# Designs tried in a protein design run: peptides against a protein of PDB entry 3QIS. Part 292

Target 1, 334 residues: chain A of PDB entry 3QIS
Amino acid sequence: PSLELSRREFVFENVKFRQLQKEKFQISNNGQVPCHFSFIPKLNDSQYCKPWLRAEPFEGYLEPNETVDISLDVYVSKDSVTILNSGEDKIEDILVLHLDRGKDYFLTISGNYLPSCFGTSLEALCRMKRPIREVPVTKLIDLEEDSFLEKEKSLLQMVPLDEGASERPLQVPKEIWLLVDHLFKYACHQEDLFQTPGMQEELQQIIDCLDTSIPETIPGSNHSVAEALLIFLEALPEPVICYELYQRCLDSAYDPRICRQVISQLPRCHRNVFRYLMAFLRELLKFSEYNSVNANMIATLFTSLLLRPPPNLMARQTPSDRQRAIQFLLGFLL

## One batch from the design tools (peptide; made by RFdiffusion4, then SolubleMPNN)

Design b2_p26_7_s2 (from b2_p26_7, 10 letters changed)
Fold by OpenDDE base, seed 2:
Structure b2_p26_7_s2 (fold): chain B 334 residues (1-334), chain A 26 residues (1-26)
Amino acid sequence: as target 1 above (334 residues)
Amino acid sequence: SSFPIPPEEEPEVEPLEAKKPRPRPL
């Protein structure tokens, strides 16, 4: 068996968070026998491609002189955004198109990723005074490494934050401030806020706006701005309530005094973001007659975003654990 | 009016209307 490929080199320029890119090519059976093709893992890989890449179809059967179109789809989700922002991973891969009883055909995937404030740590964002696209990639790496060390120092209560006046972190990320300030100004009377989905095109415009500018006004509907806040919180590598405090939040869920003590132990950036979001959500709840937002809906929605189980416990979350997590958050909304 | 960032101490959250908007982090 043999194949002819219309293309073997693919370049995905300016790959962005949540923006699908597609490249198509054709494979043709130029042999005299039917053939089965499949994308196969390289040596020591579990998957035929990186998590941000997909081939469709990834396998198939071709009669002699038959041709099939294959789509290579590049999509950076919340599961790949952090490692691409840090430059730990890149838009580079090699695909192996295997022909049964035939040859291997290598496809080269290349391109560039454009960093996002989505999937960046709260600590790193608190250090960024400018949009992430204005920050050199080398400085993003340094800010992430420094963010980890500062988180550890803050948790260990070892060092007073060095009061060095010139480089003080923001109290909250400017991106969170922009989203919440917009929602407070324009969305307090918005019916079905956080219940109606945003528009995908508007969400992409909001993401690009936050990555590239400090706008006077965020583009899009109140629903799109509200959903952008949810996407932002979901994409955080470390949730607003750090993973190390997850169990203590569940254990304290019925004691409002212990709940406040657990929150006081968060790293400064995380604690400030938590208090800021709770203050906003309590303000939004005052307009419940207009916006149809209630404490149970908000607690249920935001608990999954703010109080995520550690990766090692995700598969083990019980309905009781979820109810305790909701009860923990309700104690800050009521 | 801007939504003010809460101070580090948990003051009773006075209604946001009463607190001067903190300047944007420029």
Scores: peptide ipSAE 0.070, ipTM 0.603, DockQ to the pose 0.181
Fold by OpenDDE base, seed 5:
Structure b2_p26_7_s2 (fold): chain B 334 residues (1-334), chain A 26 residues (1-26)
Amino acid sequence: as target 1 above (334 residues)
Amino acid sequence: SSFPIPPEEEPEVEPLEAKKPRPRPL
């Protein structure tokens, strides 16, 4: 069996969070025998590609002189955004296109990722007084390392952060502030807020705007700005309520006093973001006659974002655990 | 700081004072 490939080198420039990029190539059976092709894992890999890459089709059969177009799709989801923001992973891969009883063909994938405030930790973002695209990559790494150390210190010691650090962190990320301030100013009377989806093009513009600027006004509809807040919260590497407190939130769900005590034990930035979001959502609920937003809808929606089960428990979450998680959040909305 | 600090108390969502758009010079 033999194949001809129209291209073997692929460069994905300026890869961004939630922005699909596609590169296509053709494979042709230039042999005299039918061939089965497949993308196969490298010797030490479980998958044929990295999580942000896909080939379509990834396997197939070609008759002699048959041709097929293969799409290489690069998409950075919430599952890959954090490791790309930190530079732990990069837009680099090697695909092995295998022919049954034939040769291996290597495809080189390369490119660059543009860091996003989406998928960046709350601690790192509280240190970022400028848009993430203005922050040198070396400083992003330092900010993430420092963020981990600050989380650990905040969990171990109720010691007030030494006021003497020349650069006080923000109380909340500027990105959350921008989103919530916009929604508060312009979306309190928006019918079906958080129920109507945003436009994908507007979501990309909002992400790009938050990554590159400190806008006076966020672009797009109120629905797109609302969905951008949901996407932001979903993409956090550590949820607003840290995984370490998840079980305690469930256990306290029917005691509002214990719930407040659990929240007081969050890292400073997480605690501030939680309180800020709850204050905003309580304000939004005052406009329920206009925006069709109710406490049960909001609690159900935001619980999955703010109070995520730890990854090891995600598959084991019971309907009772979900109801306790909702009840925990309701105690801050009512 | 370019961002208003949420008040230390239960933040009333202080309407983050809309910096009156500086009149763009015509």
Scores: peptide ipSAE 0.032, ipTM 0.574, DockQ to the pose 0.036
Fold by OpenDDE base, seed 4:
Structure b2_p26_7_s2 (fold): chain B 334 residues (1-334), chain A 26 residues (1-26)
Amino acid sequence: as target 1 above (334 residues)
Amino acid sequence: SSFPIPPEEEPEVEPLEAKKPRPRPL
């Protein structure tokens, strides 16, 4: 069997977090026999493509002289955003289109990724005084390395923050401040806040606004801004409550004094973000008559975002563990 | 008024209503 491909080289320019890009090509059976095609893993790979890439269809059957359109879809999710932000991964891949009892056809994928504040560490964002799109990629790498080292030092209680040498980190990321300040100003009376989905186009504009500072004010509905905060918290490489404290949060869930003591053990940036979010959510709860928001709903929603089980425990989370995690957060909302 | 970042030391979070807008530092 043999195929003719309309294109073999694909360039995805300006790939962004949560922005789908599509490139299409045709494959034609120019042989005299039916053929089955599939995208196959390379020798060292478990999958036929990187996590941010998909072929649709990824397999199929072609009669003689039949043609099919294949879509190459590039989508950076929360699962790929962190490694692309750091430049550990890149918008480059090679797809192997295999023909059963036939040849392999190689497709070259290339492009560029535009970094996002989504999927960047709280520590790096606290050091980042400019929008992430204005920060050189080399400096993003340095900021992540420095952030990891300070997280470790903070957890070990070893070094008082040397007040002297580098520009002091922000108390909270400017992006979280922008989202929370907007919600506080405009969304406290918003009916069904955090219950109504945002618009996908508005979410993209909000992400771009946080990444670029353009426009000067966050665009979109209160629902889209609220969902953008949830997406931001979900995309964090390390949750607001660090994985190391997860079990202690569950164990302390019914003792408000121990809960506060556990939070005091968080790295400075994480602790500040946690306290800031809890202060915002308590303020939002004062408007429950208008926004239909209650403590149980908020605790249930934010617990999954703020207090994630460590990857090793994710498959083992019991209903009791989830209830303890919710109870832990309730002790800061009531 | 911006939503205030809680200070690191837990002073009682003075209700937002009471904080006169701090003049922007020059």
Scores: peptide ipSAE 0.105, ipTM 0.578, DockQ to the pose 0.171
Fold by OpenDDE base, seed 1:
Structure b2_p26_7_s2 (fold): chain B 334 residues (1-334), chain A 26 residues (1-26)
Amino acid sequence: as target 1 above (334 residues)
Amino acid sequence: SSFPIPPEEEPEVEPLEAKKPRPRPL
């Protein structure tokens, strides 16, 4: 069996969080026999591609002189954004297109990723006074390392950081501040807030706006700004309630005094973000007659974002665990 | 009015008075 490939080198320029890019190429059976093709893992890999890449179709049959278009889809989700922001991973891969009883064909994937405030730690963002696209990649690495050390210090010691007033971390990320401040100003009377989805184009504009600027106003509808806040919280490498406290939140869910004690043990930036979000959501609930928002809806929505199970636990919460997690958050909304 | 960041010492129970001026990140 034999294949001809129209292209073998692919460049994905300016890859961004949640922005799908597609490159197409054609494969043709220039042999005299039917052939089966498939993308296969390299010797040391479990998958044929990195998590941000997909081939469609990834396998198939070709009759003699038959031709098929293959789409290479690049999409940075929440699962790849953090490692791409740090530069631990890059927009580089090699695909192996295997021909059954034939040879391998190598495809080279390359490109560049544009860092996002989405998928960056709360600690790093609290140190980042400028938009992430203004921060050199080398400094992003330093900010992540420093942020890890501060998380550890904040967990171990209530020592006031005696850092000079100019070097002090923000109390909350400017991006969360921008999103919540916009929602508070413009969306408190928005019917179906957090219940109506945003527009994908507006979400991309909001992400690009937060990554590149400190706007006076966020672009897009209130629904898109609300969904951008949800996406931001979902994309955090460490959830607003740190994984170390997850079980204690569930165990305390019916004791509001213990719940507050658990939150007091969060790292400073996480604690500030949690309290800030709860204060916003309680304020939003005062406008329930206008925005149709209720505490049960908000608790159900935000619990999955703020209180995620640790990666070492089965990602499927039991119905009991989910109810305890919702009850934990309700104690801050009511 | 900007929605105020709670000071670190504010008890989680007190509603943020919408009247507290925020420092914008300048």
Scores: peptide ipSAE 0.062, ipTM 0.598, DockQ to the pose 0.176

Design b2_p26_7_s3 (from b2_p26_7, 12 letters changed)
Fold by OpenDDE base, seed 1:
Structure b2_p26_7_s3 (fold): chain B 334 residues (1-334), chain A 26 residues (1-26)
Amino acid sequence: as target 1 above (334 residues)
Amino acid sequence: SSFPIPAEEEPEEEPLAARAPRPRPL
């Protein structure tokens, strides 16, 4: 079997979080026999491509003189955004297009990723006084390392923060502040807030706006700004309630005093963000006659974002664990 | 008005007195 490929080199410029890019190429059976093609893993890989890449179709049959279009789709989800923001991964891959009883064809994928405040740690964002796109990539690495050290110091209660340094972290990330302040100002009376999806185009504009600027107003509908806050919380590399406290939150879920003691043990930034969000959500609940928001809906929605199970426990979550997690959050909303 | 942020030492039951300063472009 033999194939002709219209292209073998692909460049994905300016790849962004949640922005789908597509490149197409053709494969043609220029042989005299039917062929089966498939994208195959390299010898040491479990998958034929990196998590942010896919081929469609990834396999198929071609009759003699048949041609098929293959789409290469680049999409940075919450699962890839953190490692791309840090530069641990890059927009580079090699795809192996295999022919059954034939040869391999190599495709080169390259490009550049544009960092996002989405998928960046709370600690790094608290240090980041400028939009992430204004921060040199080298300084993003330093901020991630420093953020880990600050998390550890805060957990250990070891640092009276020297109040006088010009480098004092923000109490909450500017991006969270911008989102919550917008929602507080403009969305408290919004019918079906957090119940109606945002527009994908508006979500992309909000992400780009937060990554590149400190806006006076966030663009888009209140629904898009609300969904952008949910996406932001979902994309955090570590949830607002740190994984180390997950089980203690479940164990304390019916004791409000112990729940507050667990929250007091969060890293400074995480604790501030948690309290800030709970204060906002309690304020939003005062407008329930206008916005149709209730404590059970909010607790159910935000629990999955704020109180995520550690990866080792994800597959073992019981309905009881979910109910305890919701009950834990309800104790801060009521 | 901006939505207030908690002070670090504020108990979760106390009304958030500290308004978050709006981030400014430097």
Scores: peptide ipSAE 0.041, ipTM 0.621, DockQ to the pose 0.192; fails the geometry check
Fold by OpenDDE base, seed 4:
Structure b2_p26_7_s3 (fold): chain B 334 residues (1-334), chain A 26 residues (1-26)
Amino acid sequence: as target 1 above (334 residues)
Amino acid sequence: SSFPIPAEEEPEEEPLAARAPRPRPL
């Protein structure tokens, strides 16, 4: 069997978090026999492509003189955003299009990624006084490394960050401040807040706005701004409640004093963000007559974002663990 | 008659608007 490919080189310029890009090409069976094609892993890879890339279709049959369109879809989700932000991964791949009893065809994927404040650590963002797109990639790497070291030091020593560093970190990321301040100002009376989804176009505008500017006002509806906050919290490489405290939060869930002690042991940035979010959510609950928001809904929604099980325990989360996690958060909302 | 121990009021967390360091435009 043999194929003709209309294109073998693909360039994805300015790839962004949650922005789908598509490139298409044709494959034609120029042979005299039916052929099965499939994208196959390279010798050392488990998958035929990187997590941010997909071929559609990834396999199929072609009759003699048949042609099929293949879409190459580039999409940076929460699962790939962190490694692309750090420059650990890049928009580069090689796809192997295999023919059954035939030869391999190589496709080259290249491009560039534009960093996002989404999927960046709270610690790094607390050091970023400018929009992430204004920060050189080399400095992003340094900020993530320094942020990791400061997190570990904060956990081990419980020592306040030496106030003597010439550039004091922000108490909370400016992006969290922008989102929460907007919601506090404009969304407290918004009916069905956190219950109505945002618009995808508005979410992209909000992400681009936070990545590139420090706006006076966030664009989009209150629902889109609210969903952008949820997406931000979901995309964090380390949850607002660090994985190391997960079990202690569950164990303390019915003792409000122990819950507060557990939160006091968070790294400074995480602790500040947690308290800031809880204060916001308590304020939002005062407007329940207008926004239809209640403590049980908020606790259920935010628990999955703020108090995630460690990856090794994720598959073992019981209904009891979920209820304890919700109860833990309720103790800060009531 | 055991007086209920007052719940330790969490120290009044300064309103959200006050605690967020306004990024002063530099």
Scores: peptide ipSAE 0.019, ipTM 0.546, DockQ to the pose 0.032
Fold by OpenDDE base, seed 5:
Structure b2_p26_7_s3 (fold): chain B 334 residues (1-334), chain A 26 residues (1-26)
Amino acid sequence: as target 1 above (334 residues)
Amino acid sequence: SSFPIPAEEEPEEEPLAARAPRPRPL
């Protein structure tokens, strides 16, 4: 068996969060026998590609002189954005196109990723006084390492010793501030707020705007700005309520006093963001006659974003656990 | 001078727009 490939080198320039890029190539059976092709894992890999890459089709049959187009799709989801922002992963891969009883064909994937405030930790973003695209990549790594250490110190109730030379962190990320300030100013009377989806083009413009600037106004509809806030919260590597407090939130869900005590134990940035968001959502609820926003809808929506089960418990979440999680948030909205 | 958002937990009653003052452009 033998294949001809129209291309073997692929470059994905300026890869961004939630922006699909596609490169296509053709494979041709230049042999005299039918062949089966498949993308196969490398020796140490469980998957044939990195999580942000896919081939379509990833396997198939070719008759003699048959040709098929293969799409290489690059898409950075919430599942890959954090490791790309830190530079732990990069837009580089090698695909192995295996021909059954034949040869391996290597495809080189390369490119560059543009960092996003989406998928960056709250701790790191509180240190970023400028847009993430203005921050040197070397400093992004340092800010993420420092973010872990600050989270740990905050959980241990260790007073930061040296208030000295480092610029004081923001109380909340500027990106959350920009989103919430816009929604507060312009969206309190918006019918079906958080119930109507945004436009994909506007969402990309909002993401790019937050990554590159500190705007006076966020571009796009109120629905797109509202959805951008949801996407931001979903993409956080650590949810606004840290995984370590998840079970305690469920256990306290019917005691408002214990719920407030659990929130007081969050890292400073997480606690500030939680209280800021709850205050925002309570303000939106005052306009329920105009925006059709109710406490049950908001609690149900934001529970999945703010109070996520730890990865090891996701498969075990009961309907009772979900109801407790909703009840926990309701105690801050009512 | 970046106005630090005052480290005081501004009372639950203050408008959200007051609690999160814009990071002034440096």
Scores: peptide ipSAE 0.027, ipTM 0.595, DockQ to the pose 0.045; fails the geometry check
Fold by OpenDDE base, seed 3:
Structure b2_p26_7_s3 (fold): chain B 334 residues (1-334), chain A 26 residues (1-26)
Amino acid sequence: as target 1 above (334 residues)
Amino acid sequence: SSFPIPAEEEPEEEPLAARAPRPRPL
């Protein structure tokens, strides 16, 4: 069996968070026998491609002289955004198109990723006084490493924050401030806030705006700005309530004093963001007559974003754990 | 004689807009 491929090299320029890109190519059976093709893992890989890439179809049969179109789809989700922002991963892959009893055909995937404030740590964002696209990639790596080291030092309570560091971090990321300040100014009276979905085009404009500028006003509807805040919180590599405090939040869920003590133990940026979001949500609840927002809805929605189980416990979360997590958050909304 | 530790009065939550230092454009 043999195949002819119309293309073997693919370049995905300017790949962005949540922006689908597609490249297509044809494979043709130029042999005299039917063939089965499949994309196969490389020897050391569990999957035939990286998480941000897919082939459609990834397998099939071709009769003699048959041709099929294959789509290579590049999509950076919340599951891939952090590793691409840090430069741990890149828009580079090699696909192996295997032909049963035939040859392997190698496809080269390349391109560039454009970093996003979505999927970047709260610690790193608190150090970024400029839009992420203005920050050199080398400095992004250094900011994530420094952020990890400062978080560890803060948790260990061993080193007073050297108040002499030439660049004091922001109290909250400018991106969260921009989103919440917009919602506070313009969306408190918005009917069905956090209940109506945003528009995908507006979400992309908001992401691009936050990545490239410090706007006076965020573009798009209040619903799109509200959804952008949810997407931002969901895409965080570590949730606003750090994974290490998850169980303590559940254990304290019915004691408001212990809940406040648990929050006080968060890293400074996480604690500031948590208090900032809770104060915003309490303000939003005062307008429940206009926005149809209630504490139970908000607690249910934001608990899944702010108080995520550690990856090792995610599959084991009980309905009781979820209810305790909601109760923990309710103690800050009521 | 147990002196009650005064409950730290939660400082009046000034509306969020007032205390976040606006990033001044440099």
Scores: peptide ipSAE 0.020, ipTM 0.540, DockQ to the pose 0.032

